# Peptides against a protein of PDB entry 2KNC, part 35

Target 1, 74 residues: chain A of PDB entry 2KNC
Amino acid sequence: KGPDILVVLLSVMGAILLIGLAALLIWKLLITIHDRKEFAKFEEERARAKWDTANNPLYKEATSTFTNITYRGT

## One batch from the design tools (peptide; made by RFdiffusion4, then SolubleMPNN)

Design b2_p16_5_s4 (from b2_p16_5, 14 letters changed)
Fold by OpenDDE base, seed 4:
Structure b2_p16_5_s4 (fold): chain B 74 residues (1-74), chain A 16 residues (1-16)
Amino acid sequence: as target 1 above (74 residues)
Amino acid sequence: LDELLQALQLAQEILS
């Protein structure tokens, strides 16, 4: 039996749609992986900045603890 | 790979 032209046309349309969808999924996957790598690099740079701040002699902690030696507890 | 073989068989069936 000769090929059904309608089946051929529908199969070509389906193949184009599937290739397009696959390309979009691959593209989304690539950008997601890229963004995660860039975010990981950003967090590493932020961690380094935190270590640099901890070693900065000009950094003062916002929270200080005071002991009142005159408190008798009565 | 098995899906590719099935797709090739289907293509041969459509073109026969």
Scores: peptide ipSAE 0.032, ipTM 0.629, DockQ to the pose 0.301
Fold by OpenDDE base, seed 5:
Structure b2_p16_5_s4 (fold): chain B 74 residues (1-74), chain A 16 residues (1-16)
Amino acid sequence: as target 1 above (74 residues)
Amino acid sequence: LDELLQALQLAQEILS
């Protein structure tokens, strides 16, 4: 049997699609790993900044708690 | 290796 031109064409198209899909998956995986590492660093820095602020004796809270003496709960 | 063998067999089947 001579080579079926349609089978050859479909196999080549399939191979190209699989290579493209594999490349996209690798790319997405690399981005996801990168983003997770960057996000973890950002959250660590944010947590550290919060702790540093809490330990700073010069820090004054911008939010004040008030007791409403006029509220009788009636 | 098994996938490579299958791919070679398929290629020979297509080209035969």
Scores: peptide ipSAE 0.030, ipTM 0.619, DockQ to the pose 0.267
Fold by OpenDDE base, seed 3:
Structure b2_p16_5_s4 (fold): chain B 74 residues (1-74), chain A 16 residues (1-16)
Amino acid sequence: as target 1 above (74 residues)
Amino acid sequence: LDELLQALQLAQEILS
């Protein structure tokens, strides 16, 4: 029995779709892992920069907190 | 390996 041409065509189409989806998933997974590693490194560097800033006596914060004694909080 | 064996089995089923 020769293979049914329709079954062959559908199987080829299905295989192409599955390969495409698998490739996209692998690509997304690789990017996600890369981005998470880079983000973790960035957050570590930012935390270190904040620590270094705290140890610098010449550093003044650009923002300051003020207490408004006239505000009654109603 | 199991997926390759399954793919080979499927190919044989289609070609039979």
Scores: peptide ipSAE 0.031, ipTM 0.621, DockQ to the pose 0.286
Fold by OpenDDE base, seed 1:
Structure b2_p16_5_s4 (fold): chain B 74 residues (1-74), chain A 16 residues (1-16)
Amino acid sequence: as target 1 above (74 residues)
Amino acid sequence: LDELLQALQLAQEILS
């Protein structure tokens, strides 16, 4: 019968849509992997910065604790 | 390979 022109057009459209969807999924996957790697590095650097701060003798905590020994709780 | 075979079969069905 020869190819149905409508079937050919719909198949081409479907193929383009599938390629587009696949490209979007690959793009999202690559970004997600990249972001996870970058976030892991950021958390490592943050943990290191916290360690360095704790060992810095020049660092003073913003919060000071005062124990009032004269408070009798009445 | 299976996806390529299916794509070729589908193309043949569309072109027949």
Scores: peptide ipSAE 0.034, ipTM 0.639, DockQ to the pose 0.298

Design b2_p16_7_s2 (from b2_p16_7, 13 letters changed)
Fold by OpenDDE base, seed 4:
Structure b2_p16_7_s2 (fold): chain B 74 residues (1-74), chain A 16 residues (1-16)
Amino acid sequence: as target 1 above (74 residues)
Amino acid sequence: VDLLLAQLLKLIEEAL
């Protein structure tokens, strides 16, 4: 008695579904790894830009403190 | 993957 043709059909259908699910999981994993690497690069670039902005000699603070040397407190 | 494919091919071969 050969294997039931229904067992063969269900096994082929199950294999196709498992391959499709595995491909989607691999794709999602690759995207997740890519996004984490890109996010880490953006955080490093943002950290560098913050350090560069803090050291930018063209950036003048909007607040200037002036000491009035002529103020004789009465 | 290879083991699943080999089992599937064996099941097809036994059906034929």
Scores: peptide ipSAE 0.039, ipTM 0.655, DockQ to the pose 0.058
Fold by OpenDDE base, seed 5:
Structure b2_p16_7_s2 (fold): chain B 74 residues (1-74), chain A 16 residues (1-16)
Amino acid sequence: as target 1 above (74 residues)
Amino acid sequence: VDLLLAQLLKLIEEAL
């Protein structure tokens, strides 16, 4: 008794579904790895730009710490 | 993939 035609059909359908699922998983994995690398670079560049802005000698902090010389703690 | 394909081909050969 050869394998039932139904078993062959189900195995072929299962194989197609597994190949399709594997392709989608590989595709999603590649995109996720790419996106994480790009996002990490973007956050590094943003961090550097923030540090460069903080070290910019033209950036006068709008917060002048006025030492109130008139505050004699009486 | 190759093992799955070989198993599938064998199953088809056994069904023909």
Scores: peptide ipSAE 0.037, ipTM 0.653, DockQ to the pose 0.064
Fold by OpenDDE base, seed 2:
Structure b2_p16_7_s2 (fold): chain B 74 residues (1-74), chain A 16 residues (1-16)
Amino acid sequence: as target 1 above (74 residues)
Amino acid sequence: VDLLLAQLLKLIEEAL
Protein backbone atom coordinates (compact mmCIF):
# COMPACT_ATOMS: atom_id res chain seq x y z
CA LYS B 1 0.00 0.00 0.00
CA GLY B 2 2.11 2.90 -1.27
CA PRO B 3 1.26 6.35 0.09
CA ASP B 4 -1.33 8.21 -1.98
CA ILE B 5 0.38 9.94 -4.92
CA LEU B 6 -1.28 13.17 -3.71
CA VAL B 7 0.51 12.88 -0.33
CA VAL B 8 3.85 12.46 -2.14
CA LEU B 9 3.21 15.43 -4.44
CA LEU B 10 2.07 17.68 -1.57
CA SER B 11 5.09 16.67 0.55
CA VAL B 12 7.52 17.42 -2.32
CA MET B 13 5.81 20.77 -2.99
CA GLY B 14 5.88 21.59 0.73
CA ALA B 15 9.59 20.70 0.95
CA ILE B 16 10.43 22.92 -2.07
CA LEU B 17 8.43 25.82 -0.56
CA LEU B 18 10.14 25.39 2.84
CA ILE B 19 13.62 25.29 1.21
CA GLY B 20 12.77 28.39 -0.85
CA LEU B 21 11.45 30.24 2.22
CA ALA B 22 14.49 29.20 4.29
CA ALA B 23 16.85 30.42 1.52
CA LEU B 24 15.03 33.80 1.40
CA LEU B 25 15.16 34.14 5.20
CA ILE B 26 18.90 33.29 5.28
CA TRP B 27 19.54 35.76 2.43
CA LYS B 28 17.56 38.53 4.20
CA LEU B 29 19.35 37.78 7.48
CA LEU B 30 22.80 37.96 5.83
CA ILE B 31 21.94 41.28 4.13
CA THR B 32 20.52 42.72 7.38
CA ILE B 33 23.67 41.74 9.33
CA HIS B 34 25.92 43.08 6.54
CA ASP B 35 24.01 46.40 6.32
CA ARG B 36 24.13 46.87 10.12
CA LYS B 37 27.91 46.26 10.14
CA GLU B 38 28.46 48.61 7.19
CA PHE B 39 26.25 51.30 8.78
CA ALA B 40 28.12 50.98 12.10
CA LYS B 41 31.44 51.36 10.20
CA PHE B 42 30.07 54.38 8.31
CA GLU B 43 28.95 56.08 11.56
CA GLU B 44 32.39 55.35 13.11
CA GLU B 45 34.17 56.84 10.06
CA ARG B 46 31.82 59.86 10.24
CA ALA B 47 32.55 60.27 13.95
CA ARG B 48 36.33 60.09 13.23
CA ALA B 49 35.94 62.62 10.39
CA LYS B 50 34.18 64.98 12.87
CA TRP B 51 37.11 64.63 15.29
CA ASP B 52 39.56 65.39 12.45
CA THR B 53 37.34 68.40 11.55
CA ALA B 54 38.07 69.81 15.03
CA ASN B 55 41.69 70.02 13.76
CA ASN B 56 40.56 71.57 10.46
CA PRO B 57 42.76 74.71 10.09
CA LEU B 58 39.67 76.31 8.48
CA TYR B 59 37.76 75.98 11.80
CA LYS B 60 38.25 79.32 13.54
CA GLU B 61 37.07 78.97 17.12
CA ALA B 62 34.03 81.25 17.45
CA THR B 63 35.44 82.41 20.81
CA SER B 64 37.83 85.30 20.22
CA THR B 65 39.32 85.86 23.66
CA PHE B 66 39.85 89.61 23.80
CA THR B 67 42.75 90.01 26.22
CA ASN B 68 41.63 93.17 28.00
CA ILE B 69 45.06 94.88 28.34
CA THR B 70 43.63 96.91 31.28
CA TYR B 71 43.07 93.73 33.36
CA ARG B 72 46.59 92.80 34.37
CA GLY B 73 45.62 90.55 37.23
CA THR B 74 48.15 91.10 39.93
CA VAL A 1 17.25 19.21 7.33
CA ASP A 2 18.71 15.68 7.07
CA LEU A 3 15.74 14.13 8.91
CA LEU A 4 13.27 15.86 6.57
CA LEU A 5 15.30 14.74 3.54
CA ALA A 6 15.38 11.16 4.87
CA GLN A 7 11.60 11.25 5.40
CA LEU A 8 11.09 12.61 1.87
CA LEU A 9 13.35 9.92 0.34
CA LYS A 10 11.53 7.21 2.32
CA LEU A 11 8.18 8.55 1.10
CA ILE A 12 9.45 8.46 -2.53
CA GLU A 13 10.83 4.91 -2.06
CA GLU A 14 7.46 3.78 -0.65
CA ALA A 15 5.68 5.37 -3.66
CA LEU A 16 7.89 3.64 -6.34
Scores: peptide ipSAE 0.038, ipTM 0.651, DockQ to the pose 0.065
Fold by OpenDDE base, seed 3:
Structure b2_p16_7_s2 (fold): chain B 74 residues (1-74), chain A 16 residues (1-16)
Amino acid sequence: as target 1 above (74 residues)
Amino acid sequence: VDLLLAQLLKLIEEAL
């Protein structure tokens, strides 16, 4: 007595759904790992670029903060 | 994957 046709149909449907979900989870995991590595590299390159800019004696900040010595905040 | 596929194929074979 083979399994009822309904059990076979439900098992096939369940298998397709599980394979689909597993594929989506693997895909999302791969993207998430890739994006985190790329973002970490980008932040490291951005940090290095700030250090290189700070060490450049020709670099003048576009904005300077002036303390107004005459401003007595009442 | 292969083990799950083999189990599914066996279930279909036993139903036929």
Scores: peptide ipSAE 0.036, ipTM 0.640, DockQ to the pose 0.056

Design b2_p16_7_s3 (from b2_p16_7, 14 letters changed)
Fold by OpenDDE base, seed 3:
Structure b2_p16_7_s3 (fold): chain B 74 residues (1-74), chain A 16 residues (1-16)
Amino acid sequence: as target 1 above (74 residues)
Amino acid sequence: ILELLQQLLELIKLAL
């Protein structure tokens, strides 16, 4: 029985699709791990910067809340 | 990955 050329063709097509899907899953996993590490580093740097700012007696908060006493909310 | 490529190559060889 010669190799069923249709079975071979379908098996090769299926293998290419599975390899492509596996590559996409690996790529997505690598990006997700990278982004989580970068985000964790960013939050750590932000937490350190906030702590350093809070302990600096020369730090003047850039955000000034002005109560506009003339603003009667309509 | 290498093993999957080898299995694919064996399947192609069985077809030829």
Scores: peptide ipSAE 0.063, ipTM 0.706, DockQ to the pose 0.053
Fold by OpenDDE base, seed 5:
Structure b2_p16_7_s3 (fold): chain B 74 residues (1-74), chain A 16 residues (1-16)
Amino acid sequence: as target 1 above (74 residues)
Amino acid sequence: ILELLQQLLELIKLAL
């Protein structure tokens, strides 16, 4: 009984499709992990920049709270 | 993956 040519052809086609899908999934996974690492680094740098701005002695708060001593609430 | 490729190559050789 020779190998069933149809079973071999379907097995080859199925294997090619599975390898192609696996390669696409690995590629998408690698990109997603890369993008998440880059985003995490960006949020860390943004957090550091906010902390450095808060500790910068040259940062004058744009909001000057003037206590108006002459405001007698009538 | 490599083993699956080897099995596939063996199946092709058996078909030829």
Scores: peptide ipSAE 0.068, ipTM 0.723, DockQ to the pose 0.052
Fold by OpenDDE base, seed 4:
Structure b2_p16_7_s3 (fold): chain B 74 residues (1-74), chain A 16 residues (1-16)
Amino acid sequence: as target 1 above (74 residues)
Amino acid sequence: ILELLQQLLELIKLAL
């Protein structure tokens, strides 16, 4: 007595559905990992650009303290 | 995945 043909057909259909769902989950996972790595790289480059701007020797603070040597405090 | 496809193919062969 072979396996019930209905059980085999349902198991084949179930396996195809599970493989399809697994493929979609793997695809979504790969995209999510890719997008997270790209976003992390973008935020690192943006952070570096801010740090490089802050450490840019061309950035002179707009506030210079001048000591007036002529001020005799009374 | 390949092993699951092989098991599925064996199950189809058993039903044929």
Scores: peptide ipSAE 0.073, ipTM 0.728, DockQ to the pose 0.066
Fold by OpenDDE base, seed 2:
Structure b2_p16_7_s3 (fold): chain B 74 residues (1-74), chain A 16 residues (1-16)
Amino acid sequence: as target 1 above (74 residues)
Amino acid sequence: ILELLQQLLELIKLAL
């Protein structure tokens, strides 16, 4: 009595589906980890560029703070 | 995954 051919076919189909789903989950996980690492790198590079801009001797803040000598802080 | 492929191959071998 060979295994019921229907049981074998259903087991093969189920295994292919599970392998396909596992591959898609691994792929999505790898992309999600990659994107998070790339975004973290981009934010680090942006932070460095902001620090370099702040240390640029040509960067004059457009905001002139005039100390109002007449301001009596109560 | 490898174990599932081995089990699948075993099931196919039992069917043939």
Scores: peptide ipSAE 0.074, ipTM 0.725, DockQ to the pose 0.060

Design b2_p16_7_s4 (from b2_p16_7, 14 letters changed)
Fold by OpenDDE base, seed 2:
Order: structure tokens, then C-alpha cells, then sequence
Structure b2_p16_7_s4 (fold): chain B 74 residues (1-74), chain A 16 residues (1-16)
């Protein structure tokens, strides 16, 4: 009794669909992991750039501390 | 999207 030709055809079609779907899932998973790592790196670089912006030579602190020469704190 | 693809994969495995 040879395998029913319909069962063989359906199994081959099913295998091709499963391989195609698995390839798409792997591809999407790789992109999603890459994008999350790249976004985390971008937010870290942006956080570091904000810390370096605290040393922006254009940022004059709005508080000029006038040292009152008459107040010798004992 | 990932969950829906996993559900589709399970449905295809059940149909085989």
C-alpha cells in the first residue's frame, strides 16, 4: 500500500508552510531583539548626552552666587 | 503579532 498521494502532497505543502513560517518567526525575533538592543543603546547615549549637557559651556547657571565679602562665616 | 503567529503555527501543527 503506497502512501496516499494526497497525504504525501499535503505533508510536503505543510512542511513548506512550516519552514516558511519558522523563517519569518526567526527573522522577526532577530529584528525585535536587535531593535530592543539598539533602542536601549540609543536611550543610554541620550542619557549620557543629557549628563554632558549639564556641562554645556552655554549653560550659565541662572544663580550667580554673589559672595558677600562682608559675611565671614565664623 | 508574535502570539498570533505562534497560535497559527500550533493550528497548522494540529491540522497535520
Amino acid sequence: as target 1 above (74 residues)
Amino acid sequence: VLETLLLLLLLLLEAL
Scores: peptide ipSAE 0.026, ipTM 0.571, DockQ to the pose 0.050
Fold by OpenDDE base, seed 4:
Structure b2_p16_7_s4 (fold): chain B 74 residues (1-74), chain A 16 residues (1-16)
Amino acid sequence: as target 1 above (74 residues)
Amino acid sequence: VLETLLLLLLLLLEAL
């Protein structure tokens, strides 16, 4: 019995829909991986900028301990 | 998802 022409038409339509869905999923996956890599790079750059802010030479710790070498406790 | 898609593709190829 030759392939039912309706089965062939439905299979071709189904294959086109599946290829379209697969292409969208691959595209979304590639974007999501790209965005995660870019976000990780931005967080690393922000972490480095925060390390530079922690080394802000304008942030002198408010506590300078001066050892007075002339204080002989009697 | 990928496994179900592969099974569906195989089923469609067998129906052809």
Scores: peptide ipSAE 0.031, ipTM 0.603, DockQ to the pose 0.086
Fold by OpenDDE base, seed 5:
Structure b2_p16_7_s4 (fold): chain B 74 residues (1-74), chain A 16 residues (1-16)
Amino acid sequence: as target 1 above (74 residues)
Amino acid sequence: VLETLLLLLLLLLEAL
């Protein structure tokens, strides 16, 4: 019994669908890797900018902790 | 989405 023409047609259709799906998976994987690297860099730059803002000599904390040298606990 | 595509791929391979 030669391969049923239907099995050959279904295998060809399946192969086309698999190639299309594989291409979409590869594309999505590449984007996801790119976006994760870019997002990690953005969060690192944002973290550094926050640290640099905290160390900005123009940023006087509105809360100055004065050690009251006159507070002799009586 | 990735998992659902992988499951669909496996189901298509089992149907072949």
Scores: peptide ipSAE 0.026, ipTM 0.572, DockQ to the pose 0.058
Fold by OpenDDE base, seed 3:
Structure b2_p16_7_s4 (fold): chain B 74 residues (1-74), chain A 16 residues (1-16)
Amino acid sequence: as target 1 above (74 residues)
Amino acid sequence: VLETLLLLLLLLLEAL
């Protein structure tokens, strides 16, 4: 008995659907892994930039309180 | 989300 033409058609349609679903899952997995790595890198860079801004010697308030030792307030 | 998609895919494979 040759393969029932219906079984062949359903198997081909099923295979196409499975390949499509597998491709979508692989694509979603790759994006999800990429985005998590990129987000982790972005948060690390943002954390470093915040620390660099906090340690920026220009943001050390150059409030050198010059106590003018010669200003005797009368 | 990923685990639920894998479980759904497995269920579809068992139903086929």
Scores: peptide ipSAE 0.023, ipTM 0.550, DockQ to the pose 0.064

Design b2_p16_8_s1 (from b2_p16_8, 12 letters changed)
Fold by OpenDDE base, seed 2:
Structure b2_p16_8_s1 (fold): chain B 74 residues (1-74), chain A 16 residues (1-16)
Amino acid sequence: as target 1 above (74 residues)
Amino acid sequence: SLLDLLLAVLLLSLLL
């Protein structure tokens, strides 16, 4: 009995769809891993920059707190 | 190649 031509056609179509889906999943996974690594590096660099700013003796906070003695908080 | 994989799947489907 020759292979059922319908089974062959459906198997080929199914294989193409599965390969396409697998390729998209792998692609999405690779991008997601890449982006998460880059974002983690960015957050680490940002955390270091904040630490360096806090340890910089030349850092003058631009915010001067004036206590208004006349402000009765209502 | 990706083409060889597709050919292998095609050949396997013809063998079943």
Scores: peptide ipSAE 0.073, ipTM 0.737, DockQ to the pose 0.117
Fold by OpenDDE base, seed 3:
Structure b2_p16_8_s1 (fold): chain B 74 residues (1-74), chain A 16 residues (1-16)
Amino acid sequence: as target 1 above (74 residues)
Amino acid sequence: SLLDLLLAVLLLSLLL
């Protein structure tokens, strides 16, 4: 039986769809890995900056929390 | 490669 033209067309269409889907998955995977590495680095840098700030005796917190001793939560 | 797998599937579909 010669190649069924319909089977050839459907196989080519299916292959194009699978290649397109695979390319999108690879692209998404690469972005996700990149973003995870960048976010991990950013959180580490932020954590270090917080420690450096806490150890700086010249740092004054912009926000002072005052405990109101007269606040009886009724 | 993934391309070789797709080519193999395509060639197999042509042989059936």
Scores: peptide ipSAE 0.067, ipTM 0.720, DockQ to the pose 0.165
Fold by OpenDDE base, seed 1:
Structure b2_p16_8_s1 (fold): chain B 74 residues (1-74), chain A 16 residues (1-16)
Amino acid sequence: as target 1 above (74 residues)
Amino acid sequence: SLLDLLLAVLLLSLLL
């Protein structure tokens, strides 16, 4: 007796669903690897920019610490 | 190939 038509239909549907799921997992994996590499590059560029700013004689920190020498804390 | 494996699984599912 030839293959059960229901088994053929369910096997084809199952194969399409598995291929679709595998493609989505591969796509998500590729994006996740890309984003981690790009983020690592961004943090390296940010670290370099911070070092360059620290060596810039024109850079004034927005925070000025004033020590009040006259405040004896009564 | 991966395609041959998928085809083999499909054919095996038709044999059961």
Scores: peptide ipSAE 0.068, ipTM 0.720, DockQ to the pose 0.138
Fold by OpenDDE base, seed 5:
Parts: structure tokens; C-alpha cells; sequence
Structure b2_p16_8_s1 (fold): chain B 74 residues (1-74), chain A 16 residues (1-16)
């Protein structure tokens, strides 16, 4: 019995699909790892900038609490 | 390699 041409064709098609899927998974994994590392650095730098601002004695809060002395709550 | 896997599947399909 010669090789079943249908089995050969289906095996090749299945292999191409598996390779394509594997390539997409590897690509997605690499991007996801890259983006997570970049985002983690960005959040760390943002956290440091907030701490540096809080420790800077030159930073005056833009929020001046004016106690309105004329507000007698009746 | 991926090529070796393809070749192995092809060879296996020829043996069945």
C-alpha cells in the first residue's frame, strides 16, 4: 500500500498550522515580557519621582488651604 | 529543529 497521500497532506497541513501557532505564541510571549519590563520600569520611575517630590523641601504644595475667617457657619 | 520535526512527521506518515 503506497503512502496514503491524504495522510501525508493532512500531516503537512497540521505541521504548518502547529509551526504557525508556535511562532505566534513565541512572538506574543516576547512582546508580553518586553512590555511588562518596560511598564515595571515606568512605574518604578514614577514611584521614585513621587518620593523625590515628597522629600524635596522646595516643593510647596499648590493647594493652599485658605481658612475663610468670614465663614461663620450660621 | 522544527525542520527535523516536520521530517520526522513526514517519515512517520510514510511508514504507516
Amino acid sequence: as target 1 above (74 residues)
Amino acid sequence: SLLDLLLAVLLLSLLL
Scores: peptide ipSAE 0.074, ipTM 0.741, DockQ to the pose 0.114

Design b2_p16_8_s2 (from b2_p16_8, 12 letters changed)
Fold by OpenDDE base, seed 3:
Structure b2_p16_8_s2 (fold): chain B 74 residues (1-74), chain A 16 residues (1-16)
Amino acid sequence: as target 1 above (74 residues)
Amino acid sequence: LLLELLLQVLLEALER
């Protein structure tokens, strides 16, 4: 019996859908790896900036905690 | 791999 034209058509459509899905999965994987590397670099740069600021003898913390000894919370 | 699987599905569809 010649190949069922419907079976061939459905197999080709299924193959195109699988290739499209595989391409989307590869794309998502590449983005996820890129974003993780960029985030790791950002956290490393932020850590270095904090260390540089902490070692700066001219750095005065912008936050001074004043204990108001006269503040009896009403 | 994926191309070989596609070729196998096409060959099986042609053999029926």
Scores: peptide ipSAE 0.050, ipTM 0.684, DockQ to the pose 0.121
Fold by OpenDDE base, seed 4:
Structure b2_p16_8_s2 (fold): chain B 74 residues (1-74), chain A 16 residues (1-16)
Amino acid sequence: as target 1 above (74 residues)
Amino acid sequence: LLLELLLQVLLEALER
């Protein structure tokens, strides 16, 4: 029987569509993985900067307890 | 793999 030209055309069109969809899914997956890694790094750097601000070695507590050794409590 | 599968489907469609 001669090749069913409709089956050949539909199979080629279906294959092109599947390859195009697969390429878009791979592209979206790569972007999503990249963006999540970059966002995780940004949140880690922001967390670290907040921790470094909380442990700012320039922040001396304004409250220093001095024990007066000359205070004989009455 | 995907290209070989596409070629196989095309050959089977041409043989029928």
Scores: peptide ipSAE 0.055, ipTM 0.707, DockQ to the pose 0.067
Fold by OpenDDE base, seed 2:
Structure b2_p16_8_s2 (fold): chain B 74 residues (1-74), chain A 16 residues (1-16)
Amino acid sequence: as target 1 above (74 residues)
Amino acid sequence: LLLELLLQVLLEALER
């Protein structure tokens, strides 16, 4: 029997659709992994910046704790 | 895999 032209056309269309969907899924996966890595780096840099702010020599806590050397805790 | 499956479907469609 000659090749069913409809089966060949549908198989080629299905192939193109599957390749297109696979490419979109790979693209979305790569972006999602990239964005998560970039966000993790940003949160690490922000954490480091908070540590640098806590060690800012210009930041004097308004509360000075004086250790009373004469305080014998009962 | 995908290309081989497509070639198999094309060959089977040509044999029918």
Scores: peptide ipSAE 0.054, ipTM 0.698, DockQ to the pose 0.065
Fold by OpenDDE base, seed 5:
Structure b2_p16_8_s2 (fold): chain B 74 residues (1-74), chain A 16 residues (1-16)
Amino acid sequence: as target 1 above (74 residues)
Amino acid sequence: LLLELLLQVLLEALER
């Protein structure tokens, strides 16, 4: 029986599709790992910048709580 | 695995 040309063709097409899909999955995985590391670094730097701003001696709190000493609640 | 399966399908297709 001659080689089943349809089986060979479908197997080659399937292999190309699987290699392409595997390459896309690897690419997506690498980007996702990269982006998570960069985002974690950005959130750490942002957290540190907030802590440094809170301890800045030039930072005047935008909200001064004035306890009105003359408010005798009647 | 996938390459071995592809090779097996190709060999089986050539033996027929």
Scores: peptide ipSAE 0.055, ipTM 0.704, DockQ to the pose 0.078

Design b2_p16_8_s3 (from b2_p16_8, 12 letters changed)
Fold by OpenDDE base, seed 5:
Structure b2_p16_8_s3 (fold): chain B 74 residues (1-74), chain A 16 residues (1-16)
Amino acid sequence: as target 1 above (74 residues)
Amino acid sequence: DLLLALLLVLLRALLE
């Protein structure tokens, strides 16, 4: 049975589509890995900046915990 | 190169 021209055409089209899909998946994977690493660094820097602000001796907490010395639990 | 080689192998396998 000679090669079915339709099978050859469909297989070539399928191969092109699979290569295109594989390239898009690799590209998306690379971007996702890059973005996750950058986002993790940004969240770490943001966390450090929050800790540094909390430890800043110029940062007076707006919330003064007053120990009510008049609260004798009667 | 590898993609072209794979495509040629697939084309050959479809022509056999």
Scores: peptide ipSAE 0.038, ipTM 0.638, DockQ to the pose 0.110
Fold by OpenDDE base, seed 2:
Formats: structure tokens, sequence, C-alpha cells
Structure b2_p16_8_s3 (fold): chain B 74 residues (1-74), chain A 16 residues (1-16)
């Protein structure tokens, strides 16, 4: 029984579509993993820069605490 | 190359 030409054509078409879809899914997955790693690195570098800025001698705290000499907190 | 090899294997399996 020779293979039905329609079954061969549909199976080849289905295989091409599945390979194309798999390639797109792998590509999207790689980009998504890359972007998440790069964003996590960027937020870590930004967090480190904020800690270094808190130790910057040019950073004057915007809050001037006036010690009211009349309030002896017991 | 790998995709072509996979397609040829599939075609062979369908023609058996």
Amino acid sequence: as target 1 above (74 residues)
Amino acid sequence: DLLLALLLVLLRALLE
C-alpha cells in the first residue's frame, strides 16, 4: 500500500508548521530569559548606585531635624 | 542542515 499522497503532503506541512512554531517559541523563550536577567542586573546596579549615593558626602538629607531644646523626652 | 536531515528522515519514514 503506497502512502496516500494526501497523508504525505499533510504530514510534511504539519511538520514544517510545528518546526516553525517550535523555533518561534524557543526564540521567544531565549529573549524572555535574556531580558529578565538583564533587567535583574540593571536593578541590582541601580540598587548599588543608590547605596553609594547614600554615602556620598554631597548628599544633604532634605530633612533638617530641629532639636526642640524644650522637649526633654523622658 | 539539521532541519533538512529531519525532513528527509520524516519523508523516508512516510514512504516506507
Scores: peptide ipSAE 0.040, ipTM 0.649, DockQ to the pose 0.130
Fold by OpenDDE base, seed 3:
Structure b2_p16_8_s3 (fold): chain B 74 residues (1-74), chain A 16 residues (1-16)
Amino acid sequence: as target 1 above (74 residues)
Amino acid sequence: DLLLALLLVLLRALLE
């Protein structure tokens, strides 16, 4: 029994769609893994930079909070 | 190459 031409056409169309979807899923997965690793590295570098700044004896915070001891909020 | 090989295998499996 030769393959039904309709079954062959539907299977080829289905295969093309599945390959396209699989390629998109793989691509999205690779990007998502890459971006998460890069973001984790960026947050680690930013955390280290804050520690280095906090340990610098020449660093003065641009903002200082002063408690006004004379301010009795009415 | 790999996509063409996969397509040929699928086409052959459908024609058998």
Scores: peptide ipSAE 0.037, ipTM 0.636, DockQ to the pose 0.122
Fold by OpenDDE base, seed 4:
Structure b2_p16_8_s3 (fold): chain B 74 residues (1-74), chain A 16 residues (1-16)
Amino acid sequence: as target 1 above (74 residues)
Amino acid sequence: DLLLALLLVLLRALLE
């Protein structure tokens, strides 16, 4: 029985669709892994910048508490 | 290359 031309055509179409879908899934996976690694690096850099800002000698707290030594509460 | 080789093997197996 010669090859069924319909089976061959459907198999080729199915293979092209599966290869295309697999390529899109691999591409999306690679981007998602890349973006998560880049985001983790940005969060680490932001954490370091927050530590540097907390140690910035130019940052004076807006609230200074003054104890008035001359206040005798009557 | 590997995907093309696999496709050619599958096409050959469907034509036999």
Scores: peptide ipSAE 0.039, ipTM 0.641, DockQ to the pose 0.117

